Peptides against a protein of PDB entry 6GMG. Designs and how they scored, part 179

Target 1, 331 residues: chain A of PDB entry 6GMG
Amino acid sequence: DSDDRVTPPAEPLDRMPDPYRPSYGRAETVVNNYIRKWQQVYSHRDGRKQQMTEEQREWLSYGCVGVTWVNSGQYPTNRLAFASFDEDRFKNELKNGRPRSGETRAEFEGRVAKESFDEEKGFQRAREVASVMNRALENAHDESAYLDNLKKELANGNDALRNEDARSPFYSALRNTPSFKERNGGNHDPSRMKAVIYSKHFWSGQDRSSSADKRKYGDPDAFRPAPGTGLVDMSRDRNIPRSPTSPGEGFVNFDYGWFGAQTEADADKTVWTHGNHYHAPNGSLGAMHVYESKFRNWSEGYSDFDRGAYVITFIPKSWNTAPDKVKQGWP

## One batch from the design tools (peptide; made by RFdiffusion4, then SolubleMPNN)

Design b2_p13_6_s3 (from b2_p13_6 with N7Q V9E V10I)
Fold by OpenDDE base, seed 1:
Structure b2_p13_6_s3 (fold): chain B 331 residues (1-331), chain A 13 residues (1-13)
Amino acid sequence: as target 1 above (331 residues)
Amino acid sequence: SVSLGPQAEIPPP
C-alpha cells in the first residue's frame, strides 16, 4: 500500500553520516543517513553543497527508483537502453540443452534466454555510447552542433547507431532532458551537459495476451537488443511483475541502480547505488535502506527479473550526482 | 528478514 510512504525529514547540511553497515559484500544504510552522505558528497551545484530539498527527499522516498530519480533529476524514462544478447549461445543451448529435473519446457527456455544476456557487455556498450555522446557534447553550443558531432563520431567508429532515425530516442534524448532546458542547468548548451548511466532490472513476460507460461517463466523473445546497435525497445515495459509460479509467491515490478559517470575501467570495481523499497517507517515495510553495491552484486539481480538494461540520460556538469569516482560506504 | 529485494510500488506519475 503506497499510502504508507513518508518523505524523510530534512538533515542539517553539515551533519556527517554514520558509518555504513556491511551487507552481503554491499554497503548499507538507512535513507536518512544516505541523505547526509548525499549532502556531503553529491549535492554540489557549481562546487557548493546543497541541502536536499523537500522535492528531492520526496523523490528519494520511492525506493530504488528514487535513488536514480534524485541523482538524475528526473523520473526514469528508459528510452535509451542498451543490452547484450548472445544469440548463438541461446540457439545452441536450446538445441543441445535439456530441461532440469522438474523444469518445464517454458521454464527451460526462459532460463536459457536469461542466461544468454551478458550484463557486463551490456554495461560496456552503454559506457561506449556515453563516451561517444560526451565527446559530441564537448564544444557544442547548440543542439545542431551536438547532433553533427555525434554523427561524425559514429561515422568515424563505423557504429551502427549512425543509421538510427533522427527522431529515435538516441538523437532526441538530449532535447528531451528537462535539465538541458533549465537556465541553471544546460541552458540549451550541450557543452554544459554530460551523459550518465543507470540500470533497470525487469520481467520479460509482461504481455497480457501471451501464454501463462511466458508470464511465469519469461518471454525468450522479448526485450532483446537490436543487432549492431545494442538498443532495446523498452516501449513494452509497463512495470508488470513476474507471475507467481506457486501459491503465495510474489514478485516485485523492477529494480533501479545508479552508476552515473564513474571512470573506473574495471566493471567489477564500479559502485551501483540502489534502494530496497519505498520509505515507510511506520508501515510494515519499515524505513527505506540504501545500498552501494559492486557491479557483481548489482548485476546478479533477483529471480524477480530476467532482463537488465543499461540506460543513458544526461545531467548538467555543474551537478555532482555523477562524480568520476564513487566510494562505497562511509568510513 | 528485511528483504533486500526492491519492493518499490511506484505508481507511474
Scores: peptide ipSAE 0.034, ipTM 0.735, DockQ to the pose 0.496
Fold by OpenDDE base, seed 2:
Structure b2_p13_6_s3 (fold): chain B 331 residues (1-331), chain A 13 residues (1-13)
Amino acid sequence: as target 1 above (331 residues)
Amino acid sequence: SVSLGPQAEIPPP
């Protein structure tokens, strides 16, 4: 119950973090200790450390989405999302595969669809697009110049994104970013902004008008990327969790992982920051924990989810929430 | 209002 959520207390700006602990190949710590790390490593605005504000601590307290929220500066809108889906694998497995013992046809189809998504290729596509966007931003001093640069870059690469409508989330993403318009942010100057990436795990079977089987086992046709662009229509994602398959079973609504703008070329070496649940130190869930996971640990996900999307947004270059290198854990 | 939705515990892997 959201009523047990508590905003973590302020941490002194000079307080150093306690060591993180290993957990399933990840680095783990309690939320208050993450705030300490954040203040030392990620809080910088124009090279100056900042104490995490009460508002930022409140955002963070919402769990996994809170980690992305505090680092991106806005609640995730998920409008510019990418994935990769192997249509040939999907068709082949449906044709030649069989349900496992005790597996329903709907469960089989949902599983095959889930397994036909390639998280690594989806992430790579988002990184490719973010790189194109960053080139378009670099010398653009107004939105018009940015859009012209972006179109030129896409044309040069023969990228299918060049055919997107001017109202598409792809072209409107920058102008719809609050920090772009802020005086201490982009100040309407694209060259002051950079593209960043986060990921969302969620359930495909969210359509209440669909069959119960789709809600329980997934909708094989939902949230597929468009051919050529890799864009996922996220408009139908309403944060509805998977439906229980047995009495007492429950699933969570989403997971968010923050990547930012790491330059590590090997996907397996990239670090993803996420939280386990909202902060409820006096409630049944307990204190929020923050994880810094390698891509393998992040992309594995949970049975709660059958979709992964990689989302592009923007932050000011003056922020240090998306550094080129992220060190896992502490020290 | 942004629907923040309640986030429950993510089960350990």
Scores: peptide ipSAE 0.037, ipTM 0.748, DockQ to the pose 0.091
Fold by OpenDDE base, seed 3:
Structure b2_p13_6_s3 (fold): chain B 331 residues (1-331), chain A 13 residues (1-13)
Amino acid sequence: as target 1 above (331 residues)
Amino acid sequence: SVSLGPQAEIPPP
């Protein structure tokens, strides 16, 4: 329940951030200080700094999803999601592995499934696809040209995505992006857009018709990537948290991390921006904090989640919310 | 470890 959520106040455009605090290998700050950084670094439209609008501050106030929301310009739809799953590892561990002491069979299977996802390969797949999309966007002045370029790029790379249906989220993602259609955004010109990446952590055991064990320990068969493409069907993700395994235990519904369009080739050096919870300075949760984490810290996730997906969306090239280089913390 | 709090449950547009 977010009834005690508050929109952070406006920050003066020229106000410099206070230094971030190091925390568990991350850079941490309160949401208002992130707004200051955002205005200095990420706010630029056509090269001009902008004050974060009331609407953007309201979006940001929703927590981890708010960080992705304000930077992508839309609430995450999660339609174009990628992951990597080692099917051979999963099968082998189920066959030859054993439950730990005190671990149920369902808990064992859920854990083995979680451990069979490769976050680094999932991220790399999303980056690969984003690169293909960016090449297809180049010099494409209408959607038809973009789609033709995309198909050619995929054919040249012998990528399984070339076999996706025209109605697939893969081909429809650009046309379904609001900022693509905006006059001050893409203005229906693909060459004015770029692909960006964010990540979502969530729980696999969301099917209320499934066993209680799947809701508690995960559904080993849920949210696996399709072979060859790496696409994850996110249609069953309804932001349902993990079910408690013990009295008094509670889990969070999701986590979102913003990557954007960093060009750093070393995944371990990439920076992921995320929030802890919605902003409730007068409530029990307190003020929202924003974290800038390295990939290792982000990809580790929490026990609340057993799935990670890497999602592609688009923003106008005129926005600076996804720069080539991201510096962790401040200064 | 970083503690997460409740997140918004907003339907996609």
Scores: peptide ipSAE 0.033, ipTM 0.735, DockQ to the pose 0.628
Fold by OpenDDE base, seed 4:
Structure b2_p13_6_s3 (fold): chain B 331 residues (1-331), chain A 13 residues (1-13)
Amino acid sequence: as target 1 above (331 residues)
Amino acid sequence: SVSLGPQAEIPPP
């Protein structure tokens, strides 16, 4: 029952976190202890440490999406999403592969489609685009200058994104970011903003009008990236979980992982911050836990999901929620 | 037991 969600209490500004628990390459802690870490490390606005506000604590309490929400400053819209799909691999495996013992044709096709996505290449594409955007932002003092710079950068790289419509999520993303318009944020100055990345895991078989097999085993044709750009149309993502394949089986709706703007070149060394569920200390789910995972642990995902997208948004450079280096755990 | 992934409450629109 959604009624069990509780907002974590305030933590004193100077309270240091307790040590995180290591778990198979992840660092884990309870949500209250993450708030302590966040206040020490990520809370800074214009170089000043701040207490996590009641509003921010409420956002955080929603679980994995709450981690991305509090660090990005807005609920994820997922409009500017990237992935990588190997069409040749998909076709070849469908043609030459065989269902496993007991695997249905629909299950086989869903699995092959899932396996044809490359999470590392999807992440690399998002980083590439974020880098281009950051260069375009650097010296732009109005949106027009930013867009002109962006088009020039894309032209220089012969990037297919240069052909996107001016109304596309790609070109409209900055203007649609609330913190860009805030006086203490971007103040309508692109040079005060930076591109940041988060990831969403979700289920492809969300169309209620589709076959039961697609809802159970995935829709092989859903949420594929556009050729050349890598853009994923997320408009059909309605946070619908996978349908049960057996009685008593249940799946969750999504997972969100926060990357921010880490400069670590090795993808395997990047840190992804995410939560397990909404905070329900008095409910059946229990207290929310926060995980700091390496890319390998994040990108592995769960059987609940057959799609991963890497999403770009923007935050003010004055925020410290997306530092160049993220340290896993505490201390 | 299939390890259930994270369950997040969707904020009301």
Scores: peptide ipSAE 0.034, ipTM 0.734, DockQ to the pose 0.448

Design b2_p13_7_s1 (from b2_p13_7, 6 letters changed)
Fold by OpenDDE base, seed 1:
Parts: sequence; C-alpha cells; structure tokens
Structure b2_p13_7_s1 (fold): chain B 331 residues (1-331), chain A 13 residues (1-13)
Amino acid sequence: as target 1 above (331 residues)
Amino acid sequence: SPTDEELTTYGHK
C-alpha cells in the first residue's frame, strides 16, 4: 500500500544542504535535504541551476527507483543490462561443495549461483560498453551515423555485441530514449547525448509456475548474462520479491542505485546514490532517506536479492545529473 | 502501464 506516499515540498533554489551524516560507511540524509543538494550540484541545464520541479519531486518520492528516475529523466526500463557470471566456479562448487548445516539442496544451489556473479566485472563491462557508445555518439548527428559508428567500434574491438540484431536493446536504446527526441534534449542529435549507468538488485525466483523452492531460495539458471556480450535478458523481471522462507518474513521488491557517468577508474571509489523507500513522512515507513554509498556498500546488497544488473541508458549532455565526479555527502 | 504500487519502493527502513 503506497497510498501514504507524499511529494516532498519545493526547496528554495539557493538553499544550501545541511550536512549529511555517516551511516555504515555511506552518507545519509533526508529526501528534502537531498533536493537541496541536487539543486546545487546536479540540477544544471546548459550550465544554469534549476529548481527541482513538482514532477521531478514526485518521481523522487517513489524511493530508490525515484533517485534513478529523477536523474535519468525516465522510469527505468532496464532493457540494456549487463552482468558477469563465473560458470566454472558455479559448476565446481555444485560438484565439490556441500550444503551448510541446516541448508537445503535448493538453498545451497541458489546461494552458489548468487555467489557466482561478479558485481565488479559486471560493472566494468557496462562501463566498457558505455565508453564505446560515447565514442560512437560524439561525432554522429543522426541515428544512422551513430549506428554505423557503433558497429565500427565493436568490429575494431572484436566485441560480440557486433553480432546483435538491429532490433536488440543494444541498438534500439538511443531511439527509445524520450530525452533524445526532445527539442531541449538531444533534438534527434546523438552527439548531444551521453551514456549513463545505473544498477538494479532483484530476485531471480520470480516465475510463479516454477517450484516453491526456486521462489524461496532463487532460480540458479535465471537472469544469467549471455556469453561474450554480458547482456542479461530482463524481460522476466516483474518486480516480484523473494518468497518468505519462514512465517512473518518479508522481502523488498527491488533496489536501484544511480552511478551516472563518473570517470573514477577505481570501482571502489565510485559513488552510488539510492533511497530506502517511498516518501511517507506521516506514515509508518516515515520520511524517505537518500544514501550515497561507495561501490562496496552498494554491491553488497541485501538477502532480499540474488541478482544484480548494470544498465545503460542515455541523457542529454546539457544535464548535470551525471557529472564526471561525484562527491559523497555534504559539504 | 505499471500501477503506482508497482512503481514504488518498499525498501529498508
């Protein structure tokens, strides 16, 4: 029940944020204060600060997904997703490993599958692809030129993505981005756009026709990346949470983290912005809080989720929601 | 289109 969701009020454009506070290695603040920081740091359009609009504040109020929503300009579609999975580790552990004390076979297999994903390698793959896309964008003034550049870049790198179908999310992602078509956005000019990255954590056992064990402990075969490309088929992700394993247990539907287009080469030093829940200052959940976490904190995730994906989308270069450097907290 | 409930995050407190 999200009936108690509230849109945060407007903040004066020149109001400075209050200091963030540390929380388990991350910087934390209430959503109203994040709006203040956002207006000072991320709101710029063509170099001018902007007050966060009522529409943007409403998007933000949806929680962790709201942070990605307001910064990317659209609700996440998650079509262009990447991950890394160690098949050899998975097979070896299943063959030679043993369930822990009290662990069922299904629980063991689900855990082994989860542990066979490499979050850092998945993130690096997304960054690699985003870099290729940005090179293809920079001198392209129509979609045809962009696609030609992209194919050439992939061929030069002998990247398996060069074999993707023209209808693949990889090639269609730009044309399906609303801000690309907007007059004050890309205006159908690829060179006015840049690739950005966000991450989603979710549950693998979402198939209601599968066994109860898969819904409780994970589906070891679900949402694996394709060999060579690293692409994850996200079509079966319906935001269904993990099934309870004990009475009274409940799990969250998803978690989103915003990275943008940071240029920090060390993954461990990158900053990920995310929220805890939808904004309900007068409800049981309380006010929404925003976190700025280092990669270690973000990639650890929660027991609610056994999959992580790193997704590429696009924003206009005139937006400052994805700067080269992100500073954790305030000041 | 997704419902409002499907869009919201029922995240950690």
Scores: peptide ipSAE 0.178, ipTM 0.845, DockQ to the pose 0.777
Fold by OpenDDE base, seed 3:
Structure b2_p13_7_s1 (fold): chain B 331 residues (1-331), chain A 13 residues (1-13)
Amino acid sequence: as target 1 above (331 residues)
Amino acid sequence: SPTDEELTTYGHK
């Protein structure tokens, strides 16, 4: 019950964070302390620190999605999502592999499908596309110029995305970004925007008309990337959690991790910021905690999820929520 | 519009 959700109080702009603590190979802190860090490191607009507004604090209080929300400036729509799936591996394992002891056929197929996704390649694809988009944005002062640049870049790289429809989320993502249209944001000037990345973990078996086995163990055919482009159709993601496999078992609806626009070339050294649950200091869940995890920690995910997607969105260059370098923890 | 319950994430195990 989310009725216990509380908006964290304001933190003074000049208040420095307390040290983060190690937790399972990642840095961890309570949400109020993250707000302090955010104000010192990520809050800058046009080079000036900003106090996190009440609205932003409310967004943050929603949990893992709140971290992405406050840093991207909008609730995730997840329309421009990428992943990597090894079809040959999947087919081979289904053909030559066998269920483990006590594993049902449906459970086996779901597991094999999950294991056929390559998180690192999915992330790499998103970064590749984000780079192309950023080049297209650089000197484009209207959307038409941006789209022309984008098509040229894709043609030069012989990228299959060049064949996407003009109405595709790939081409419409910028115009559908609220901060792009804002006077103090992009002001309809693509060159004032940059591409950023976040990740979502979710459950494949969300089709209520499908078999119970798919809802419990995963739908092997769901949320696969399109060949060539890597695009994942996220339209059927309705934030429905995995169905229980045993009485009393419950699963989480999703997990979000914020990457931004880090320039670290080694994926393993990139930092992902995420939260555990909505802020309920007076409830059973307790206070929200924020984690800064390396890619390995993030990409491992939980048994609650069998899909991972890497999503591109846009923020104004004047924001510092997506710096080139992210330092894990504090100090 | 989505409810708070639809938008929020719950705690991990």
Scores: peptide ipSAE 0.175, ipTM 0.843, DockQ to the pose 0.765
Fold by OpenDDE base, seed 4:
Structure b2_p13_7_s1 (fold): chain B 331 residues (1-331), chain A 13 residues (1-13)
Amino acid sequence: as target 1 above (331 residues)
Amino acid sequence: SPTDEELTTYGHK
């Protein structure tokens, strides 16, 4: 019941955060305290600290997606998503492996498919592409120049993305970013924008016309990346959670983690910011908490999800929601 | 437009 969702109150601009607390290798805090940190660290526009607006606080209150929402400036569209899938591993395990004791065939196949995804390689691919995009953006003052630069970069690297259609989410992502067109954002100047990354965890078995087994245990063929490009077709992701396998069992619809534009080369040292659930301080779920997790903690995910995607979007360089270095917790 | 249910994250993790 989302009716008990509450927008967190405004925090004074100069209020410093309380210390975060450790939580299973993560840094954890209540949403109100994250707002304080956000205002001190991430709120800057053109170098000036800003109070989180009511609209932004409302976005944030939606939970894990709210963290990505407030930092990216828009609700995630997930159009430009990347993953890595080991087809050979998948085929080999299906052929030579066997279900565990008590595991159904469908459960086995779903598990094998899940395990055939490589989160680190998926993340690396997204970072690689984001870097190419950032180089293409750097000196481009109109979209045409950006696209030309992008094609040149891809050609130089012999990247399969060079063969994508002009209408592909890959090439249309920038023009479809609201902040790119805003006067106080990109103002239609690509050089004022930068590529950023977030991640989504979700369930593969979302096809209502498929078997119940796929909805319960996963669809091994769903949401695989295209060979060469690593692009995942996210059009069939409708935020449908995993189907329960037993009475009373329930699963979460998705999880979002914000990475931004960190420059840390070691994936294991990167910080991912995410929330647990929508803010319901007077409801059964309670207050929303925000986590800052290392990649290992983020990529581990939950049994609720069998897919992970790493998504590229864009924000104005004038925003500080995606700094080069993210410090975990407070102080 | 997406419903509030579609936009929100439910449950404890």
Scores: peptide ipSAE 0.181, ipTM 0.844, DockQ to the pose 0.766
Fold by OpenDDE base, seed 5:
Structure b2_p13_7_s1 (fold): chain B 331 residues (1-331), chain A 13 residues (1-13)
Amino acid sequence: as target 1 above (331 residues)
Amino acid sequence: SPTDEELTTYGHK
């Protein structure tokens, strides 16, 4: 029940943020204060700062997904998702490893599968692909030119993505981006767009027709990246949370983290922006808080989730929601 | 269109 969700009020354009609160290596603030920061730092269109609109504030109020939503300009579709899975590690651990004391076979397999994902390599793959896409976007003034450039780049790198179908999310992602088609956005000009990255944490055991064990402990075979490309089929992600393993236990449906287009080469120094829950200042959950976490803090995730995907989308270059450098906290 | 429940993040983190 999210009936108590409230849209944060407008903040004056010139209102400066209050200092963020440091907590466990991340910076934290209430949503209204993030709006203040956003207006000062990320709101710029064509170099001019903007007040966050009511629509944007409403998007933001949805929680962690709202942070990605307001910065990407659209609700996440998650179609162009990447991950890294160590198949050899998985097989080896299943063969030679043993369940912990009191751990069921299903729990063991689910845990082993979770541990076989490499978040850093998944992120690196997404960054690699985003870089290729950005090069392909350069000086491409129509989609055909973009696609041709993209294919050439992939061929030069002998990337398995070159074998993807033309209708694949990889090739169709740009044309399916609303801001690409907007007059004040890309205006159908690829060279006005840039690739950006966000991450989603979610539960693998979402198939209601599967065993209860998979829903409780994870589905080891679900949401694995395709070999070579690293693409994850996200079509079966329906935002279904992990099933409780004990009475009173409950899990969250998902977590989203916004990275954008930071150029920091060290993954550990990249900043990920995310929220805790929907904004309910008058409800039991309370006001929404926004976190700016380093990669280590973000990628750690929660027990609610056993999958992490790194997703590529596009925004207009005129937006400043994905700057080269993101500073953690305030000031 | 998706419901608020489908779009919304719940719980404390």
Scores: peptide ipSAE 0.176, ipTM 0.846, DockQ to the pose 0.733

